Peptides against a protein of PDB entry 4JHK. Designs and how they scored, part 4

Target 1, 212 residues: chain A of PDB entry 4JHK
Amino acid sequence: EDYKIQSFDLETQKLLKTALKDPGSVDLEKVSSVIVDQSLKDQVFSREAGRICYTIVQAEAKQTNGSVFRRNLLNRLQQEFKAREETRKRSTQEWVCLVSFICNIFDYLKVNNMPMVALVHPVYDCLFRLAQSDALKNEEEVDCLVLQLHRIGDQLEKMNVQLMDELFNLLRDGFLLQEDLSSMGRLLLLEILEFRAGGWKLSDTAQKYYYS

## One batch from the design tools (peptide; made by RFdiffusion4, then SolubleMPNN)

Design b1_p25_2_s1
Fold by OpenDDE base, seed 1:
Structure b1_p25_2_s1 (fold): chain B 212 residues (1-212), chain A 25 residues (1-25)
Amino acid sequence: as target 1 above (212 residues)
Amino acid sequence: MEELEKKLRELAVSEFEEFLKQLFS
């Protein structure tokens, strides 16, 4: 099944386009809400939204030296993060979209070319939740976990190596001890263990083995 | 290494542009 990204309606398109070039002329709280809402229901959007957000942040900073959009975005994100367990129970897809979005924001929404420190623990909390045994048995959650670690693992480790060590202890134990992992899930866990061990790089030989 | 990095950046930009095109189509 091929995933197809859903286009915004004309009004929303206009809103987002205007926010990208003239953020002072639109309701930035509404813009942030639209972005978060779409990120929770659209897997592709959740992985790309950080670039949109970064562009709006830069545009607002340049135009008014303001940070209204970022503030509203982070406020809404915090609300969704607090409700993450309920979201997970309601919909695995929405849950992994939320994690993907938070990680994507961490990756792209940098301050002074540095990751936002305030997002470090929320990101780790999400990844630790994905590393629990009840989540590791779900291939969709394992896919999400491994994908995020490939994307931002090296950055996260630089922010807190102790938490990363603890996280990978859980992943190692899951790989070795958990019996109800899918074949693909087990393969992905092994791959990510080797990925970190190799300095967050994958050799050509390993790529062929896992993804050929 | 430098050439590879350049190609990866170009690919990322191209993919994002295509993504935006799909969003606003």
Scores: peptide ipSAE 0.193, ipTM 0.666, DockQ to the pose 0.021
Fold by OpenDDE base, seed 3:
Structure b1_p25_2_s1 (fold): chain B 212 residues (1-212), chain A 25 residues (1-25)
Amino acid sequence: as target 1 above (212 residues)
Amino acid sequence: MEELEKKLRELAVSEFEEFLKQLFS
C-alpha cells in the first residue's frame, strides 16, 4: 500500500511555517495539537512529523531557551498513548498512525543528540502490542510493526537489548505457530527476522519494498 | 554495502523533501 500526504490549508501552513521560523510568535500548544491530530489521520505525515517537531524544538530553544512546544507535544502524546487500546478498538488506521508517530518522534526528537530515554518503554509497549496474536493477523498492523523495526530497530536495541530479544521471540513464535497470518504478513515477519539477524542491514528485497 | 547505504540515505532525503513540498505547496 502506498500512502499520499494530505496537505494543510493555507492558514495551517502559515501557522506551521511561522512555528518553524519564529516559534515565539505563535500558540505552540495549538501547533502541537495540529501536528498530533494530523499524525493520527495521515500515515505519511506520522512517519515524517518528527523532523518538523525537532526543528520547532531547536528554533524555540535558540530563540527563547524555552521548551513550551516540546512540553505540549509530549503531554498530548502521553494522553494518546494512555488511550492506545481505545484507539485501536475504534480505528486500526489511527492506531498504526499513533505508533508510527511515536516511533518517528523517538527517531528525530533527540536531546543532546541522544534518544529520549522516557520514550523507550512507550515505543516498546506499542511494538509489543503489535506483536500479539490478535494484531499479527491484521496486515495493516504487521506492516506498521515491520516498518518501525526497519526504521528504529537498531536504535531501540541499543537502548534495551533484552526487550528486543523478547519482542523477536514473539515475532518468531508468530511466524512459526500462528495459523491465521496472511501470506504477506508471514513474508514480512520472515524478512524482519532475517533483517535483525543480519545486523539491521537492508536486503535487496527490503530495499525494493520500502523505497521503490 | 556502503554504496547501498548511501543510496538509501539519499532516497530518504528525497522523500522528506517531497514531503515538505506537499505540506507547504
Scores: peptide ipSAE 0.193, ipTM 0.674, DockQ to the pose 0.022
Fold by OpenDDE base, seed 4:
Structure b1_p25_2_s1 (fold): chain B 212 residues (1-212), chain A 25 residues (1-25)
Amino acid sequence: as target 1 above (212 residues)
Amino acid sequence: MEELEKKLRELAVSEFEEFLKQLFS
């Protein structure tokens, strides 16, 4: 909550600003790498980077009808996804930033106003990893899991309800059976279980109970 | 309800603009 956006150097700022306005004049592979790198380091950036990416995608489409940025972004994202276990071992913070970024891209980077099908399984895989017992005991990972489900849970369910059912079976079992959950972790799991049961929204009563 | 949705969208845009301002400050 006491997060501050990490500043880019002037050259990087110029690069990103130019990419937003005139993507054809910059190295879009470099731009994608910068965005991914910063998203892994900066929690605030990882939650907002999807809007930046969407803007660049739209600008490139309008300017050249190209999709170079999106291709490079997804390629780098796939690389980071494949290395997610090593990232998690190295830094929980970087791991949750990665998940946040992937989910944020899923949320904002639409194709023909539809979620990118290619991201569905990677997103679920990340959420399933956060739902494992060794992750549920870490409040930072639970925070990430619950936050993403609040943001994109309804969209993900529309893409694959079976996977969502399986995921929430794990969350239910974790809530009921896992002994080393923090009090906050248990509260968050209960809240998200109720959130889905309520059609991915909270009643007024539930809102007051969990967030007053 | 539609008016509320509009306000929420406007708020989201405003927050993003503030984010960009901080990012490039």
Scores: peptide ipSAE 0.277, ipTM 0.696, DockQ to the pose 0.021
Fold by OpenDDE base, seed 2:
Structure b1_p25_2_s1 (fold): chain B 212 residues (1-212), chain A 25 residues (1-25)
Amino acid sequence: as target 1 above (212 residues)
Amino acid sequence: MEELEKKLRELAVSEFEEFLKQLFS
């Protein structure tokens, strides 16, 4: 199933464009809500929203030295994070979008060029949830897990290597012991195990083997 | 490796530009 990003309506487009250039003239709580809502239902948007958020944060900082947008964004994220199990039960797609979004925010929304420490445990909690047996049997969740680890695994490990070790112990055990993994799921787990073992880099040979 | 990283960065930029184009079209 191909997923295509949907364009915002004109009103929303105007809102976002204004937030990027003149954040003081818009309701930044509404802006944050729009971004989170779209990230929960749009897989492509959830992967890219961090850059937009970062730009708005920088614009607000320059204009008013404020952090209203970031505060509202993080508050909403925290709400969604707390409800993650309910979200997962309701919609696997929304769940993986949520994880993707949180990871994307972690990746792009840096403070003083450093990751937001407050996001470390929430990100790990999401990844650990994806690493549970009931999630590993779902290829969509495995795809999400592997994608996030490719994107931010090295950064996360730098923040907490112990949690990363524990996470990969689960992935290894899943790969070796769980019988209801799909063939592709098993392959992806093997790939990500190799990816970390290789210092969070793929060799050309590995790239061809897994993806060509 | 540096060349690969450069390509990946360029790809990321191009993908984001396309994303924005679609988002605001």
Scores: peptide ipSAE 0.241, ipTM 0.693, DockQ to the pose 0.022

Design b1_p25_2_s2
Fold by OpenDDE base, seed 3:
Structure b1_p25_2_s2 (fold): chain B 212 residues (1-212), chain A 25 residues (1-25)
Amino acid sequence: as target 1 above (212 residues)
Amino acid sequence: MEELAEELRKKAVSEFEEFLKKLFS
């Protein structure tokens, strides 16, 4: 899939650049809000925002030993997570952007070089929601689900293998039993089942078959 | 497989660099 990036205006660009280099000189609550808002609108940004957030967190820690940005970011993220069902009803696009963003934060925003334990259940909750029958029939949601599992599935499994087993039971049942899957959706589910079975790896042949 | 994985990682880095360029363009 080909997605276009929604660029910021010059003022917002300056704000983000300054936050990356001199976080103490900007309103970090505003910065966090800008990042979350854009992540909900822009699917490409939602997949990449974690690296930006990590950089700001590290810069603030080094500059002032503070954590204002991270606190504000996580507070806003928690608010969006709590409202996820309403978001899904309002806009599938915003919903999958939210999931992508949460997973991206999990992937990049490490604490003491470890995944944030507090994000494990929220991430799984989102993935389980995507694995429900009403979501599996929507190719956009299947795309999101499979993409996140490719990106962070191995890390999530290390955090809780029991939840991963339960999740993949749902995916297997969806693949085998659900009638209203799209052809591509069914193909993606098969691929991700094989991906995990292969230790979260794909052979060269499989890579070409599914993604070339 | 390791070679493919490395190529995919390099591609991801290149895509992120392109993302940053577009983000601040």
Scores: peptide ipSAE 0.243, ipTM 0.694, DockQ to the pose 0.022
Fold by OpenDDE base, seed 1:
Structure b1_p25_2_s2 (fold): chain B 212 residues (1-212), chain A 25 residues (1-25)
Amino acid sequence: as target 1 above (212 residues)
Amino acid sequence: MEELAEELRKKAVSEFEEFLKKLFS
């Protein structure tokens, strides 16, 4: 599919390009801020930014054995996470972008080839918020929830199966009991329930049924 | 299985490269 991204100006492009290959020569706090800001406004970027961040982290580690970028990134993420309810109130778009970004960072920004433990609860908190009744009635939030579970559900379950069980209890109840779900939302919830039940896999038959 | 995994990896890399190309265009 075509990437519909918001363009950076030339100066910002140069900053990011330099950060990717020579992170020691740029202000990594500024770089992290730019990435987070863009991720909150651009859905496509929010889903892809983790790979950029991972590249910068690897480059900095190799170049200076430093972790300035990661530290600044996580600090900013923590600030945005703490303000998530206000963000949701202000803009559903920014809210789902935030969730997408946090999940994307969880997926790609690994430490010693393992997920960052510090992100486990923040990710679950976001997903649980999306699983509340007031969120399930919004198709945009359901789309976000289901997409993240498809992307990182298996990894997240390995980190805490009890929380995953609780989350899916909410999703099951939403599917069965909530009356103001959209038709697509209900379909997506059913699909994700079956997806997990099948070991985070979808059969060819099911895929055709839900996505054709 | 290994072949499929490699194909998926190559696809992901290609998509990301395309994303970067558009991002910095």
Scores: peptide ipSAE 0.202, ipTM 0.678, DockQ to the pose 0.021
Fold by OpenDDE base, seed 2:
Structure b1_p25_2_s2 (fold): chain B 212 residues (1-212), chain A 25 residues (1-25)
Amino acid sequence: as target 1 above (212 residues)
Amino acid sequence: MEELAEELRKKAVSEFEEFLKKLFS
């Protein structure tokens, strides 16, 4: 499915552009807030914001050897994570955007070319929440779960294979036993089960079938 | 394998650049 990006206003565009080039000249707390806020309301942005964040982190490190942006970003992320159940109750869309954003940050915001260990359990916690029966019946949540596993499942497994096994036990049970899955939801669960079983690989034809 | 990795990297960069264009359009 095609998604539309919600563009920023001119002022915000300038702020973000400046943060990318000269992070020391802008309020990096404001920048982090803007990025998180947009990620919570825009699915496309939430899935792509990690690279923006990484770029700002690298720029700040190079310019001042600072980490103000990352600190503010992670602080806000932690706040949103702690409130994830309230967010889910309020808005499924915001919830899946939050998960997408956290996973995207995990994917791109590497430290010394390694995943941030501190994000491993939060990511798994989000995925486990999506794997509960009350979430699996919601196609939007299944879409999110399966998408994240396609994007970062192999990396997550390397960080903790036991949690991944437990997660996929839930997905298997959901696929086999849960009766209120949508047709597409069931199909997506089957696909991701096969995807992992195949070593986190899928043919281009199969990928297009499920996502194009 | 190295060539494939580089190709995938270039694709990712291209997609990100397109994303940025949409963000700032």
Scores: peptide ipSAE 0.175, ipTM 0.676, DockQ to the pose 0.021
Fold by OpenDDE base, seed 5:
Structure b1_p25_2_s2 (fold): chain B 212 residues (1-212), chain A 25 residues (1-25)
Amino acid sequence: as target 1 above (212 residues)
Amino acid sequence: MEELAEELRKKAVSEFEEFLKKLFS
């Protein structure tokens, strides 16, 4: 299986490749840190990171019945999550990368094909933060919010429909009442409102309207 | 909504930490 890790230097690529094939032979704490660090810099990689993490988790489970990687990964994730407000203040880019990464971990690191219950509230918390008025005025944050809802919104709703309703109340209010939204931001909010209303699906016509 | 968000934040942190404690135990 091919993994998109070309953004790392050759040494780190070797480390990751080894972790994917023989996790017991590498420092899995270091591997987790490397993945998290890069995920906080590159939102595109964060998607790949989820897949990579899943593979390493599975490989370690099969090889040693261990969970060192997952533990360290989630521990680092919690540290970043707890500091999310400071991260947002420091760098919007890092903040949206963090959200993307958390959502991707939620999407990929499933137990018995079910989402990790422990990640439900953290994910919603991030999305609620993105749905606040001070965030909705930033197109980069709106992009992130809408992207995550496209990817995992249906899964999240299944976990807690009440929170999803509350979240979309904020999005509706933002769309209708907030005056300092960017044109694209407003468009994206409308799109995601329609997306959920359509059962987390977008018609071909709507797809062309919003993204073509 | 701010109250809800704060409550959610608190729950998110506490539940995540509890989950981690179980993983490391």
Scores: peptide ipSAE 0.498, ipTM 0.926, DockQ to the pose 0.752

Design b1_p25_2_s4
Fold by OpenDDE base, seed 5:
Order: sequence, then structure tokens, then C-alpha cells
Structure b1_p25_2_s4 (fold): chain B 212 residues (1-212), chain A 25 residues (1-25)
Amino acid sequence: as target 1 above (212 residues)
Amino acid sequence: MEELEKKLRELAVSDFEKFMEELFS
């Protein structure tokens, strides 16, 4: 379903609107907190938050040559990342939202048109956690894992191919050896294995197999 | 593999443009 800004109260709506257009006129620490909080609760928002953050970063850079928002965002992100196991324990939904958010930030919040190196290991750590057997049995976590790899896998691999190899070793093992995968989870793992094997794209053969 | 295709399409949908339109409207 399409995201509706009406899910935010009017004050928050105004805050975000202003942050996007005139970041110098708002408390950017508060804005970052709002975005992170909402990203943990709202899956749709979480998947798109990186683009929102990028927009604010660019707006602030152009307006004041500042980076207050980005600094606050990354600080809060680091805090949430450190607490990721507790988040997962508390709520699978919040956990996958967190992963989605972190990956989305990695995807869109680039510096000098390059991914932030500091996010590489945190992203991989999240994906590795999703690749553990206790996570692979949960379709929601598999959905998240596969989605992120579709979105940013090629970029992540360019940053660290060794970690990507290790990650996909786990995914292959999960696909081949784990018995309590859901049917959809198993299909998603197979698809993503083929996706990477094909250079982060589906071959013509695979396209026909999965989507005919 | 219709279910997989459907699932992947659902996962791939981005609501950002709609969100931004609402924010800037």
C-alpha cells in the first residue's frame, strides 16, 4: 500500500516538510530522531527513509554547508545498530525495519557519490544476522534479507567481496540444509543465490524459471 | 513461480515518490 503522510501527526508532517525544504529553520537533531523512530515502526517508511535523509542532507549542505542532520542521524543509527539484538528479541518487525533502514541509508546517503565506508560492516552484520538459521526460519526476516540484497548487494560486494562470499555461503547452507524454511523463504533464497551468481541480475534462463 | 514473482514485485515497490508528493503538496 502507498505510504500516507497522514500517518504522522500534523506537527511532525510540518517538521518533515520544513526539514526537506528549509533544514536550517528546524531542529535537525529532532528531525533525525523522528525519522529513526518512524523507520523502526513503519516498514514502508523504513524502506524509503534513505532517500528522505539524502534529500535533507543535500538541502542542508546547499543551504548552510552544514552536516548537522547527517551527524545526528548516524549517531542515532549507531545506537540502534548496537542494540539490534535486543530490538530483534523485542520485535521482528522493528528489527527488519531497522535493517531496511540501515541498508536504505547505505544505498542513498552517499558521500562524494560513494557509499559511506563506515556503514559497510554494520550492513553486513545485519545481513549476516538475517542469514542465521534462527532468522531464516522466519519468512519476514528472509523477505528483508533478500530484498536488501536485491537492492544493494552489488554495491556491498564491491565494498567487500570476502564478506559477501561468506554471507552467501550461509545462504547456500540455509537453502540446502535447513529444514524449517517456509516454502516462500526457500524460493527467495534460491532466487537470490541465482541473482548473485548471474552478476546481480537474473539471466534469461532464470527469468523464465522464476517469472514465467 | 507466480507467488515468487508477486512477492518480489510487492517487495520492490517504492512509495517514495508518492510520499514526497504528499510532503510537498
Scores: peptide ipSAE 0.062, ipTM 0.615, DockQ to the pose 0.025
Fold by OpenDDE base, seed 3:
Structure b1_p25_2_s4 (fold): chain B 212 residues (1-212), chain A 25 residues (1-25)
Amino acid sequence: as target 1 above (212 residues)
Amino acid sequence: MEELEKKLRELAVSDFEKFMEELFS
């Protein structure tokens, strides 16, 4: 199941390119809305859009010392986060895209080369929701959970090791006790449990087991 | 398992250059 990016139309491409090079010449609220909307529809875009956002933030800071884009982006993100349960009920695909996007923003949108502290609890809240029994039975949600932990788990643990311990207690219980996990879901949970236990790396033994 | 290997590779791959090329091509 390879994910492919959905292309923007020519006008939207031009808007994004201009925002990257000359953010002062475009409506940055519109740019932020376009990025969030596409991130909710496209899994590949949602997991990579953080780099684009960071570039726009840096370009605006250098050009005008402004933060209009970041403000609008975070405001829209907060709105989507608040409505996350409604989104999940409406569309699992949009829900996992939202989580992917939030995690990607956490990963790339750093301030003074540091993670945004304000995003720590929202990220954990999303991951804890994915770790509940009603979510673990859905392979799409397990895929999302495991992907985010591979990408940013080590960074999140540095921000709050207690929450990470609690999260992995849920994952261990799910792996051991939950009956309606898919075969792939169960294997992914086992892999991520061993991944963290190995210091967020795969051991040589584990690598041979999973990739042989 | 081959299916698990494929899935793990997909989870590990992040190619920003390819992403940007596909986004603006």
Scores: peptide ipSAE 0.255, ipTM 0.688, DockQ to the pose 0.025
Fold by OpenDDE base, seed 1:
Structure b1_p25_2_s4 (fold): chain B 212 residues (1-212), chain A 25 residues (1-25)
Amino acid sequence: as target 1 above (212 residues)
Amino acid sequence: MEELEKKLRELAVSDFEKFMEELFS
């Protein structure tokens, strides 16, 4: 499997490499901006950037006991989150990249080996937006929604089961009642409904049904 | 249902080492 990664120039590559091994010697605000910018335009990068961020966070903590990178990253992320509706209107692709990135940060950027509580509501807000009727009709948004729920749904539920119940009520209603879903979108919603019902796992019966 | 199978495979977690290698190649 090949990644469809948009390549960085040599200067940016050097910046990121240095941030990973010697974060105290680079402008960590610039590093965070580069990562966020790339995550907004590259879907593959947006789904993997959290691991890079986690590595930088760990490196900075070890080197200087600092958290400059994380602070700048979260500040920029908050700015993009606040502008999410405008981003969605401008570009569905950038919007789903933003959601993917936020979810990926939630997944990998742990604090004391725990998910960041501060990201719980922003993540749910994004997923709820994807679960609205105007978003469910777009297969790209459904793909994003289902992917994130597969990746972090179990973790999110542990953080707030009430919100997860509400979210899946919307998904159930969308599956059953919304008329302008694509065939694939409807199939994905059915799959994710069964996925959660099975404890965030695909049952053997479901696998047989979908792969028969 | 090959389309669903494809989508489900895309949900798999990527190998980080491979990702990093390709990112900086």
Scores: peptide ipSAE 0.148, ipTM 0.692, DockQ to the pose 0.025
Fold by OpenDDE base, seed 4:
Structure b1_p25_2_s4 (fold): chain B 212 residues (1-212), chain A 25 residues (1-25)
Amino acid sequence: as target 1 above (212 residues)
Amino acid sequence: MEELEKKLRELAVSDFEKFMEELFS
């Protein structure tokens, strides 16, 4: 599935293009709002939004030495994070988009070439929520959980190994004890357990088991 | 396990390069 920017109206397309090339000429608060709004509605965009955000941050820093975009982005992100339970109740799709977006921002938006410390707990909170029994029974939420752990698990563990241990205790318990997991859900949980156990990579043994 | 492999590949797909190509084309 190829992403098409045509999903945005022409005005929004122009806004985003300009933000990437000449951030000083646009309302960066509006740009941040557009990106967050679209990330909540579009699963593909939410998984890629971190890269575009990073590009805008770098462009603004280079052009004006400013950080208006990043500040507005993080403020909006915090608002959405605080409302995450209501979002989940309203729409599972929007909820997993939110998690994907937050994790993607964590992955790409670095501070001094390091992950943003301020995002560590919000990311873990989202992953812990996905690891609860009422979420593990939903394949869409399990897909999201496992995808994020594949993408940023090693980075998150470096930030807080204790929380990662607690998270994976929940995943192990879910895998072993929860009765209403889908077949795919169980496979995904098992794979991610092995993935971490192998140092956030598949061992030769696991590679043969899952991909032979 | 073929199903799992397919699912993992699908989850890992990134469309960013195509997005950027379209954005700057």
Scores: peptide ipSAE 0.024, ipTM 0.595, DockQ to the pose 0.025

